# Peptides against a protein of PDB entry 6RGO: the designs that were tried, part 221

Target 1, 392 residues: chain A of PDB entry 6RGO
Amino acid sequence: MALKLLGFNQDATCFSVISSNKGVTIYNCDPFGKCFELEKSTSNDEELDFLVEMLFSTSLIAVVDKTIGASKRKKLKIVNTKRKATICELTFPHEIMDVIMNRKIICVVLKSDQIFVYDISCMKLLRTIDVRGEKLKSTSKFRNSEAVGDIGVRVSLSTDNNSILCYSSYSKSDKENAPLNDIVVFDALKCIQINVLPAVHQSNIVCIACSPDGMLMATASEKGTIIRVFKTIDTENDEPILVNEFRRGSRPSRISEMKFNHDNTLLACVGESDTIHIFALPVTTTEADANEDDTLQQSSHSLSSSINGLQYISKGLANRFGKIIVSKIPTQSQQRHVAYIKIPENAKYRIGFPKDTTNTIHICGEDGNYLVYSIPRNEVGPCTLVKSNTFD

## One batch from the design tools (peptide; made by RFdiffusion4, then SolubleMPNN)

Design b2_p18_3_s1 (from b2_p18_3, 10 letters changed)
Fold by OpenDDE base, seed 3:
Structure b2_p18_3_s1 (fold): chain B 392 residues (1-392), chain A 18 residues (1-18)
Amino acid sequence: as target 1 above (392 residues)
Amino acid sequence: EEKKKLEKEAEEILKKLE
């Protein structure tokens, strides 16, 4: 059967798939099995397309039916999976492109480059962000919306209650075809812009990940060769906002998804390549917890020792004009993966990090495989397969 | 325990939206 992956929930306890014959199915990861099914509303051989966002492993899901006609593609349904009932329905002026949620917020991304931010507890609209309209205040001509294929606004939301929203925005360049290469960091609860990172890549941003705590974000461009990791908030210390630069590969390849693990020690990426890459992040020891004198000399010979020699020359040329020049990290400082998983060519995969096991990754494929891998801690190498299940 | 707390919170939201 043709499967289409919708992805994992926030804690990788469930994943969602579209089966051409059945409709939407949600699987539980442990114990492995079906936990919810949404039947196909039509007997037609139409290609099924859905958005499904689940609130962790709860009975609350958001669903968009993208299969048939412009009307359904504009409708968000809040569904109670235990009752198999639609509780709330919202209609938007444009097609829904993405839906993300946490315990506090739902964000709805439209084809118009608008982001609607809702309080989940009452479905009250908190903010409409118009990513294009912010560009109208700059004299820059709009890209004709027709010629921009798969290039739209990308979003990521922290899974915590801080509800940090990262989204791609248009550069203020006077060029008619300004790229989506700026990042805005937004407090979705307070409805305040926290930060703007200008020109984080040379081309459009196609993938964003926010850390679970909202303190870090990762970005990849259309080239997918370099992944950059940034702090979301400017620290009062002269510390560079750009904390990591990773090289996925030398060949261009689209990155479809990135995820941080729960403790911000790992970043995984997946896409059109035969390889899932896992990168180690330097543990930012917040100096605050250093006062508990617990002398557990666990000799964690962490691979961190080789990174200390890179003086991040944060030549923050904060030139008077507010152009944060992303300092070109020397190509020699580009870190490689610490671990990898080989996946079948032409199979799309999705990734998730479980909360309880920081060195475990969940993956699922359109080939019908659900796989659990252990990530090596002390050595650069392949991940070890721990568990395998199949689904249809 | 956390899973049961989250499910209760989701059920409270769903009841308030109904």
Scores: peptide ipSAE 0.640, ipTM 0.964, DockQ to the pose 0.845
Fold by OpenDDE base, seed 1:
Structure b2_p18_3_s1 (fold): chain B 392 residues (1-392), chain A 18 residues (1-18)
Amino acid sequence: as target 1 above (392 residues)
Amino acid sequence: EEKKKLEKEAEEILKKLE
């Protein structure tokens, strides 16, 4: 059977899949098993397409049936999984491209590059963000909407109650073909723009991850070679703070998903490559705990491991991107531990970090594998498989 | 405990939307 992955919920306790014969199935990760099934609405052998966003491991889900006709693709259903009933239905002017939620907010992304922000507690519209509207004031030419390929607005929402929304926006460049390479940071509760990060990549942003607390975001472009991590709220001299730059690889490869773990110590990425990459984030020691003088003389064993993770401090890129104050990444030679998982070629995978085990990652594949890996803490190397289950 | 709190919150939302 063809499986299509929808992804993990916010705490990686559940994941959703589309089965060609059954419809949508939601699996619980521990104990492993089916927790909900949504049957296909039609007997036709049409390719099933859905969006499903679950509120953690609760009975509340948002569902978009994209299988049949332009009308269904514009409908968001709030479903009670215990009752198997639609509680609320919202209709949008355009096709729904993405749905993201936390305990406070639902964000609905449309093909029109609009983001509708709702208070989940009453489904009241708080804000419509028109990502094109800032551009339409400058360029009266309707780009023929036909040639805008798989490049749309990307969003990520913090899983906490602060509800920090990061989204890709068009650069203010007078070029008819301005890329989606700016990031806007938005307080979804207060409906205020907090920050704007201009030109964080040279090409369109195709993947964004917000940290659970909303304090960090990761970005990747269409090239998928470089991942940048920024502070969301904090600025230095009104300039964006680049915390990290990671190299996934030398070859271009699309990144489909990125996630932070719950303590902001790890960033994972997955995509079209045969490898899930896990990057260690340096713990920003807040200056407060500098008092414990624990003189652990860790012996400088010079393991010259030839991982030329060339910190290309490209001195030259500072001039062409405006004053990205590359905060001097303190040259503390903390070996950025990179872990990896090998996955089958051509299998799409999704990733999730469980809350209770910061060094564990959950992955699931369109090959029908649900896998749990342990992440090495102090070594660069492969993750260790802890458990596996299969689904159909 | 947190799971039960979240489920109760979700049930309260669902009841308010019904």
Scores: peptide ipSAE 0.649, ipTM 0.966, DockQ to the pose 0.842
Fold by OpenDDE base, seed 2:
Structure b2_p18_3_s1 (fold): chain B 392 residues (1-392), chain A 18 residues (1-18)
Amino acid sequence: as target 1 above (392 residues)
Amino acid sequence: EEKKKLEKEAEEILKKLE
């Protein structure tokens, strides 16, 4: 059977798949099993495509039927999974490209590069964000490339109640082909822009992850060779704070998903490569609780890589166009993965971090594997498989 | 406990959207 992965929910307690025979299926991770099925509405042999965003492990899901020929690509359905009923339906002017939610907010991304921000509690529209802005309205040639994976606005939302929305935006270059290489940080509750990170990559941003608390974001471009981690809110001298620059690889490979773990100590990435990479983030030890005197000389080579290489993006390289190009961290200070998982090269995988186990990662594949891995703490190496299940 | 709280919150949302 052809499976298509929709991904994990916010806390990796559930994942969603499209089965060519059954429609949408939601699996619970622990105990492993089906928790919801949405049957095909069409008898056609058309390739099913859906967006499904689940509110954690609750009965509330958002569903978009993106199946070709379906007049439903512009419709968001709020579904009660216990009742198997559509509770609310919203129709948009354009095709829905993405849906993301937390306990407070639903964001709907349209093919028009608009982000509709809703209060989930009443489905009231709080804001429409036009990422193209007023100047680019004239070049409204919708890229007719219905190609799955076309360059569009990317979004990530914090899973907490602060509802920090990170989205890719067009560079203010007057070029008709301005890249989606700026990041905007937006408070989705207050409906205010709180930060702008200009030119975080040289090419379009294709993947964004916000940390659960909204304090960090990770970005990857079409090249997928470098991942950059920034502070979302904090700035230094009105400049973006680059926390980390990770090297995924030397060869270009698309990153499809990135996620932080719940304590912001790990960043995982997955994509078209045979490898899931897991990177360690520096723990900002707040100096406070250093009082306990315990003299044990355990030479834990704490990979306190002294990030003395917080290279302050020094003011100096204002390129001729006044854009702060995020100075490449010197290639010598580019961190590699601390852990990895090998996956089949042709299998699409999705990743999730469970809340209760910061050193565990959940993965699922279009090969029908749900896998739980333990992440090594003290060594650079492969993750250890802890649990496996199959689904169809 | 948190799961039950979230489910109740989701049910309250769903009921308001009906």
Scores: peptide ipSAE 0.625, ipTM 0.962, DockQ to the pose 0.835
Fold by OpenDDE base, seed 4:
Structure b2_p18_3_s1 (fold): chain B 392 residues (1-392), chain A 18 residues (1-18)
Amino acid sequence: as target 1 above (392 residues)
Amino acid sequence: EEKKKLEKEAEEILKKLE
């Protein structure tokens, strides 16, 4: 049977698949099993296409049927899975490309490069973000989305209540073919733009991940060779803070998904390559104000390790184009993965991090495998398979 | 416990949208 993966929910407790024969199936991860099925509405041998976003492991899902005709591709349904009933239906002016949610917000991404932000509690429209309208104010020319293939606005939303939305935007370059290589950080609750990260890659951004707390974001371009991690809110002298730069590989390969674990210590990526890569993030010690008085005088010799940051000031032409975040990290000092998983060639996989076990990763494949891996902590190496299940 | 809290919140949302 042909399976198409829709991905994991926010806490990796469930994942969604399209089966050509059955329609949409949602699986629970532990205990493993089917928890919901949406039957195919048509007897036709049409290739099924759906968007499904689940609110954690609850009875609330958002569904878009993309299989039948241009009209259904514009309809978002809120479904109660316990009742198998559509509770609310919204119609959009353009085809829905993506749907993301948390406990407070639903974001709907359209083929028009518009993002509709809703209060989930009442489905009230809070904001329409027009990424093209922002571009038109800067670059005068309307780019038809048809000419650029799979390149559209990418979004990621924090899973917490702060509802930090990261989205790709067009660079302010006067070039007719301005890439989608800016990131906007947006407070989806207050409807305020918090930050803009200009030209985070040289080419279009094809993948974004926001951390669960919304404090970090990861970005990858069409090249998929470099992953950059930034702070979302914090800036240094009005400049974006690059936390890490990771090398996935030397060869170009599309990254389809990235995820942070729940404590922001790991970043995983998956895509067209035979390898899921897992990177370690520096632990930001939040100085917990442990004001406890305890007097012990131990003479901590401050080993001031002078990290002589080699300022390779490449004196290259400071052309008036917005400061591309030139990797200050030399290509040789780019961090590699700390762990990896080998996956079958040409199999599409999706990834998720469970909340309670920060050193495990859930993966599922279009090959019908659901796999749980343990991530090594103290060594660079392969992940260990802990559990496996099959689905059809 | 958190799962039960989330399900209650989802059920309250679904009831307000009916």
Scores: peptide ipSAE 0.631, ipTM 0.963, DockQ to the pose 0.843

Design b2_p18_3_s2 (from b2_p18_3, 7 letters changed)
Fold by OpenDDE base, seed 5:
Structure b2_p18_3_s2 (fold): chain B 392 residues (1-392), chain A 18 residues (1-18)
Amino acid sequence: as target 1 above (392 residues)
Amino acid sequence: SERKELEKLAEEILEKLK
């Protein structure tokens, strides 16, 4: 059967898929098994397309029917999975492109480059962010740039209660075709813009990941060769703090998804390549009060390869337009993966990090495989397969 | 357990949205 992956939930306890015969299916990861099914409303041989966003492993899901010809592409349904019933329906002026949620907030991204921010507890609209309207205030010409193909606003939301929203925005360029290469950091609860990271890539941003706590953000461009990790809130001399620059590869390849683990020690990426890459982040030792004296000399050979990270404060070269372009870290200072998983060529995969096991990764494929891998701690190498299940 | 608290939150939301 043709499977289409929707993804994991926030804590990787469930994942959702579209089956061409059944409709939407949600699987539980442990114990592995089908936990919910949304049957097809129509017997037509139309290619099914859906958005499904889960509130963790709860009975609350958001669903959008994106099937071709359906007037439903503008409708968000809040569904109770225990009752198999639509509880609330919202209609938008444009097609829904993405839906993200946490315990406090639901964000709806439209094809119009608008982000609707709601209080999930009452579905009250808190803010409409108009990413094009911000561009139009900076660029005099209303080009209806039909987004040529699959390039639109990308979003990521922190899974915590702080509800840090990161989204791609158009650069303030007098050029008619300004790229989506700025990032805005937004407090979704207070409805305040916290930070703006200008020109974080040279081309459009196609993937964003926010850390669970909202303190870090990873970005990738259409090239997918370099991943950049920034602090979301903190700035140094009004410049964005670049924490890491990772090299996924030398060959261009689209990154479809990135995820931080729950303790911000790992970043994983997946896409069109035969390899899932896992990168180590520097552990910010919070200066915990080092009061008590106890002498346990256990020489944890932390393979801190103290690469003397020359904090290349990459002085953003102000280009001829007064824009700070985040300079590339020298190619020699670009970190590589610490671990990897080989996947079948042309198979689409999704990734998730479970909360309780920070060195475990969940993956699922359109090939019908659900796989659990252990990530090596002390060596660079392949991940070890721990569990394997199949789904249809 | 966190899962039970989240399910309670989801039920409270789903009741208010009716």
Scores: peptide ipSAE 0.627, ipTM 0.963, DockQ to the pose 0.831
Fold by OpenDDE base, seed 2:
Structure b2_p18_3_s2 (fold): chain B 392 residues (1-392), chain A 18 residues (1-18)
Amino acid sequence: as target 1 above (392 residues)
Amino acid sequence: SERKELEKLAEEILEKLK
């Protein structure tokens, strides 16, 4: 049976899949089992496609039927899973490309490069963000880029109540084919733009992850060789703060998903490669809790990652066009993964970090595997399989 | 528990959207 993965919910307590025979199924991770099924409305042999965004492990889901030929690709349904009923339906002017939510906000991304921001509590529209802006006057034919992944606006939302929305935006270049290589950081509750990170990659951004608290953001381009981590809100001299630059690999490979763990100590990435990569983030030790006495000389071989002081060579070469050149971390300072998981090359996987176990990662595959791995703390190496389940 | 609070929130939302 062909499975399509929709992914994990915000806290990796559930994941959603499309089964060609059954429609949408939501699995609970622990205890493992089916918690909801949405039957396919059509008997046709059409390849099912859906968006499903779950509000954590609750009875509230957002569903979009994206099946080809379905007149429903512009409709967002809010479904009560306990009642198996559509409670609310919203219709959009364009096809829905993505849906993300937290406890406060739903964001709906359209094929028009618009982001509709809603208050989840009443489905009141707070803001429409037009990412194309005034540049819509160029008859940029929708590139029939037969390129495998439709280049569109990417979004990530913090899972906390601060509701920090990170989205890709078009560079201010007068070129008709401006890449989606800027990032906007937006307070979705206040509807205020907080920050703009210009030209964070040379090509279109295809993957964004916001940290659960909204303080960090990871970005990857179409090339998928370098992952950059930025502060979202904080700036240094009105310039974006690049925290980390990670090398996933030397060969181009699309990254489909990235996730931070709940304490911002790990960043995982998955995509078309045979490997899930896990990167360590520097723990910002807040100096505050220095007081408690306990003398135990456990030789924390802190991997002093000699973060040799990144002299922020704030050689802001302000190029004549006022573009903040994000200072590239020297290639020598590019960190590799600290841990990895090998996956089948032909199986798409999704990733999630559980809240309670910061050194555990949940993964699920279109091969019907749900796997729980332990991440090594003190060594660079493979993750250890802790639990395995299968689904159909 | 956080899960029960979230479920209550979801139920309150789902009742307001009717």
Scores: peptide ipSAE 0.618, ipTM 0.962, DockQ to the pose 0.823
Fold by OpenDDE base, seed 3:
Structure b2_p18_3_s2 (fold): chain B 392 residues (1-392), chain A 18 residues (1-18)
Amino acid sequence: as target 1 above (392 residues)
Amino acid sequence: SERKELEKLAEEILEKLK
């Protein structure tokens, strides 16, 4: 059967798949098994396409049927999985491209580069963000709407209650072909823009991940060779907003998904390559607990020394030329993965980090494999397979 | 348990959206 992966929920306790014969199936990870099935609405051999976003492991899901006709692609259904019933239906002016949620917020991304932000508790519209309309205020020339290629607005939402929304925006360059290489950080609850990160890549951003707490954000361009990690908020301290730069590889390859673990110590990425890469984030030790005992001089080889090559372009130049966030980091300071998983060539995989086990990663493939890996802490190497299950 | 609290939240939302 042809499987299409929809991905893991926020805490990696469930994952969703499209089966060509059945429709949408949601699996529970532990104990492994089917927890919900949404039958296909049509008997036709049409290629099934859905968006499904689950509120953790609950009975609340958001569903978009993209299989049939332009009208259905504009409808968001809130479904009670226990009752197998649509509770609410919202219709949008344009095709829905993405849906993301947490305990407070639903964000709906449209093909028009609009983001609709809702209070989940009542489905009240809090904000419409018009990413194109912001560009039009800066650049008098409408890009002709025809060249809306596969590169649209990307979003990520924190899984906590702070509801930090990160989205890609068009650069303020007077070039008709301005890339989606800016990031906006937005408080989705207060509906306030917190930060703008200009020109975080040279090309369009195709993948964004927000940390669970919303304090960190990872970005990858269409090149997928470099992953950058940023603080979402400017600290009062003259600390760099760019905290990490990782090299996935030397060859261009699209990254489809990135995830932080729940304690912000790991960042995983997956895409068109035969390898899931896992990067270690340096724990910013808050200086507070430096007081107690001397003893365990474990040789933490100071990975810290290589980051010092971030020459602070002094505040004086940054005020005249807008925040050059991406100083030329020497190519030598680019950290590699600390762990990896080999996956079958041409199999699409999705990734998730479980909450309770920070050194464990869940993965699932369009090959019908659900796999649990242990991540090595003290050595650079392959992850160890702990559990495997198959699904159809 | 967090799962039971989340399910209660989801049920409360789903009842308000009817």
Scores: peptide ipSAE 0.623, ipTM 0.963, DockQ to the pose 0.833
Fold by OpenDDE base, seed 1:
Structure b2_p18_3_s2 (fold): chain B 392 residues (1-392), chain A 18 residues (1-18)
Amino acid sequence: as target 1 above (392 residues)
Amino acid sequence: SERKELEKLAEEILEKLK
């Protein structure tokens, strides 16, 4: 059977799949098993396409049926899984491309590069963000830029109550084909723009991950060779703070998903490559707990590779066009993966970090495998398979 | 448990949207 992965929920306790024969199935991770099934609305052998976003492990899901007709692709259904009933239906002017939620907010991304921000508690529209409208104020020509392929606005939302929304925006370059290489950081509750990170990559951003607390953001471009991690809110001298730059690989490969773990110590990425990469984030010791003097001499040979190379993006490289080019971190300071998982080259995988086990990663594949891996702490190497289940 | 609190929140939302 052809499986299509929809992904994990916010805490990696469930994942959603489309089965060509069954429709949408939601699996619980532990204990492993089906927790919800949405039957096909149609008897036709049409390729099923859905968006499903869960509110954690709850009975609330958002569903978009993309299978049949342009009209259905514009409808968001809020479904009660216990009742198997649509509770609310919202219709949008354009096709829905993505849906993300937390305890407070639903964001709906449209093919028009609009983001609709809703209060989940009442489905009240808080704001419409028009990512194109910001471009149109700078560029007088309505080019029908036929969006050349799958490049649209990317979004990520913090899983906490702060509801930090990160989205890709068009660079203010007078070029008709301005790339989606800026990031906007947005308080989705207050409806305030907090920060703008200009030109974080040279090409369009295709993947964004926000940390659970909303304090960090990871970005990847179409090349998928470099992942950048920024602070979302904090700035130094009105400039974005680059925390890390990771090298996934030397070969271009699209990154489809990135996730932080719940304590911001790990960043995982998956995509078209045969390898899931896991990067260690430096623990930013907040200066506050410096006071307890307890002398336990545990010789943690922390490989304090002297991250002295926090090259502050020094003000100096204002290239002739006034664009803040994120300084290329010297290739010597590019951190590699700390751990990896090998996956089949032809199988799409999705990733999630469980809350309770910061050194565990959940993965699922269109090959019908749900796998739990342990991440090595003290060595660079492969992850260890801890649990496996199959689904169809 | 956090899961029970989240389910209660989801039920309260689903009732308000009805």
Scores: peptide ipSAE 0.628, ipTM 0.964, DockQ to the pose 0.829

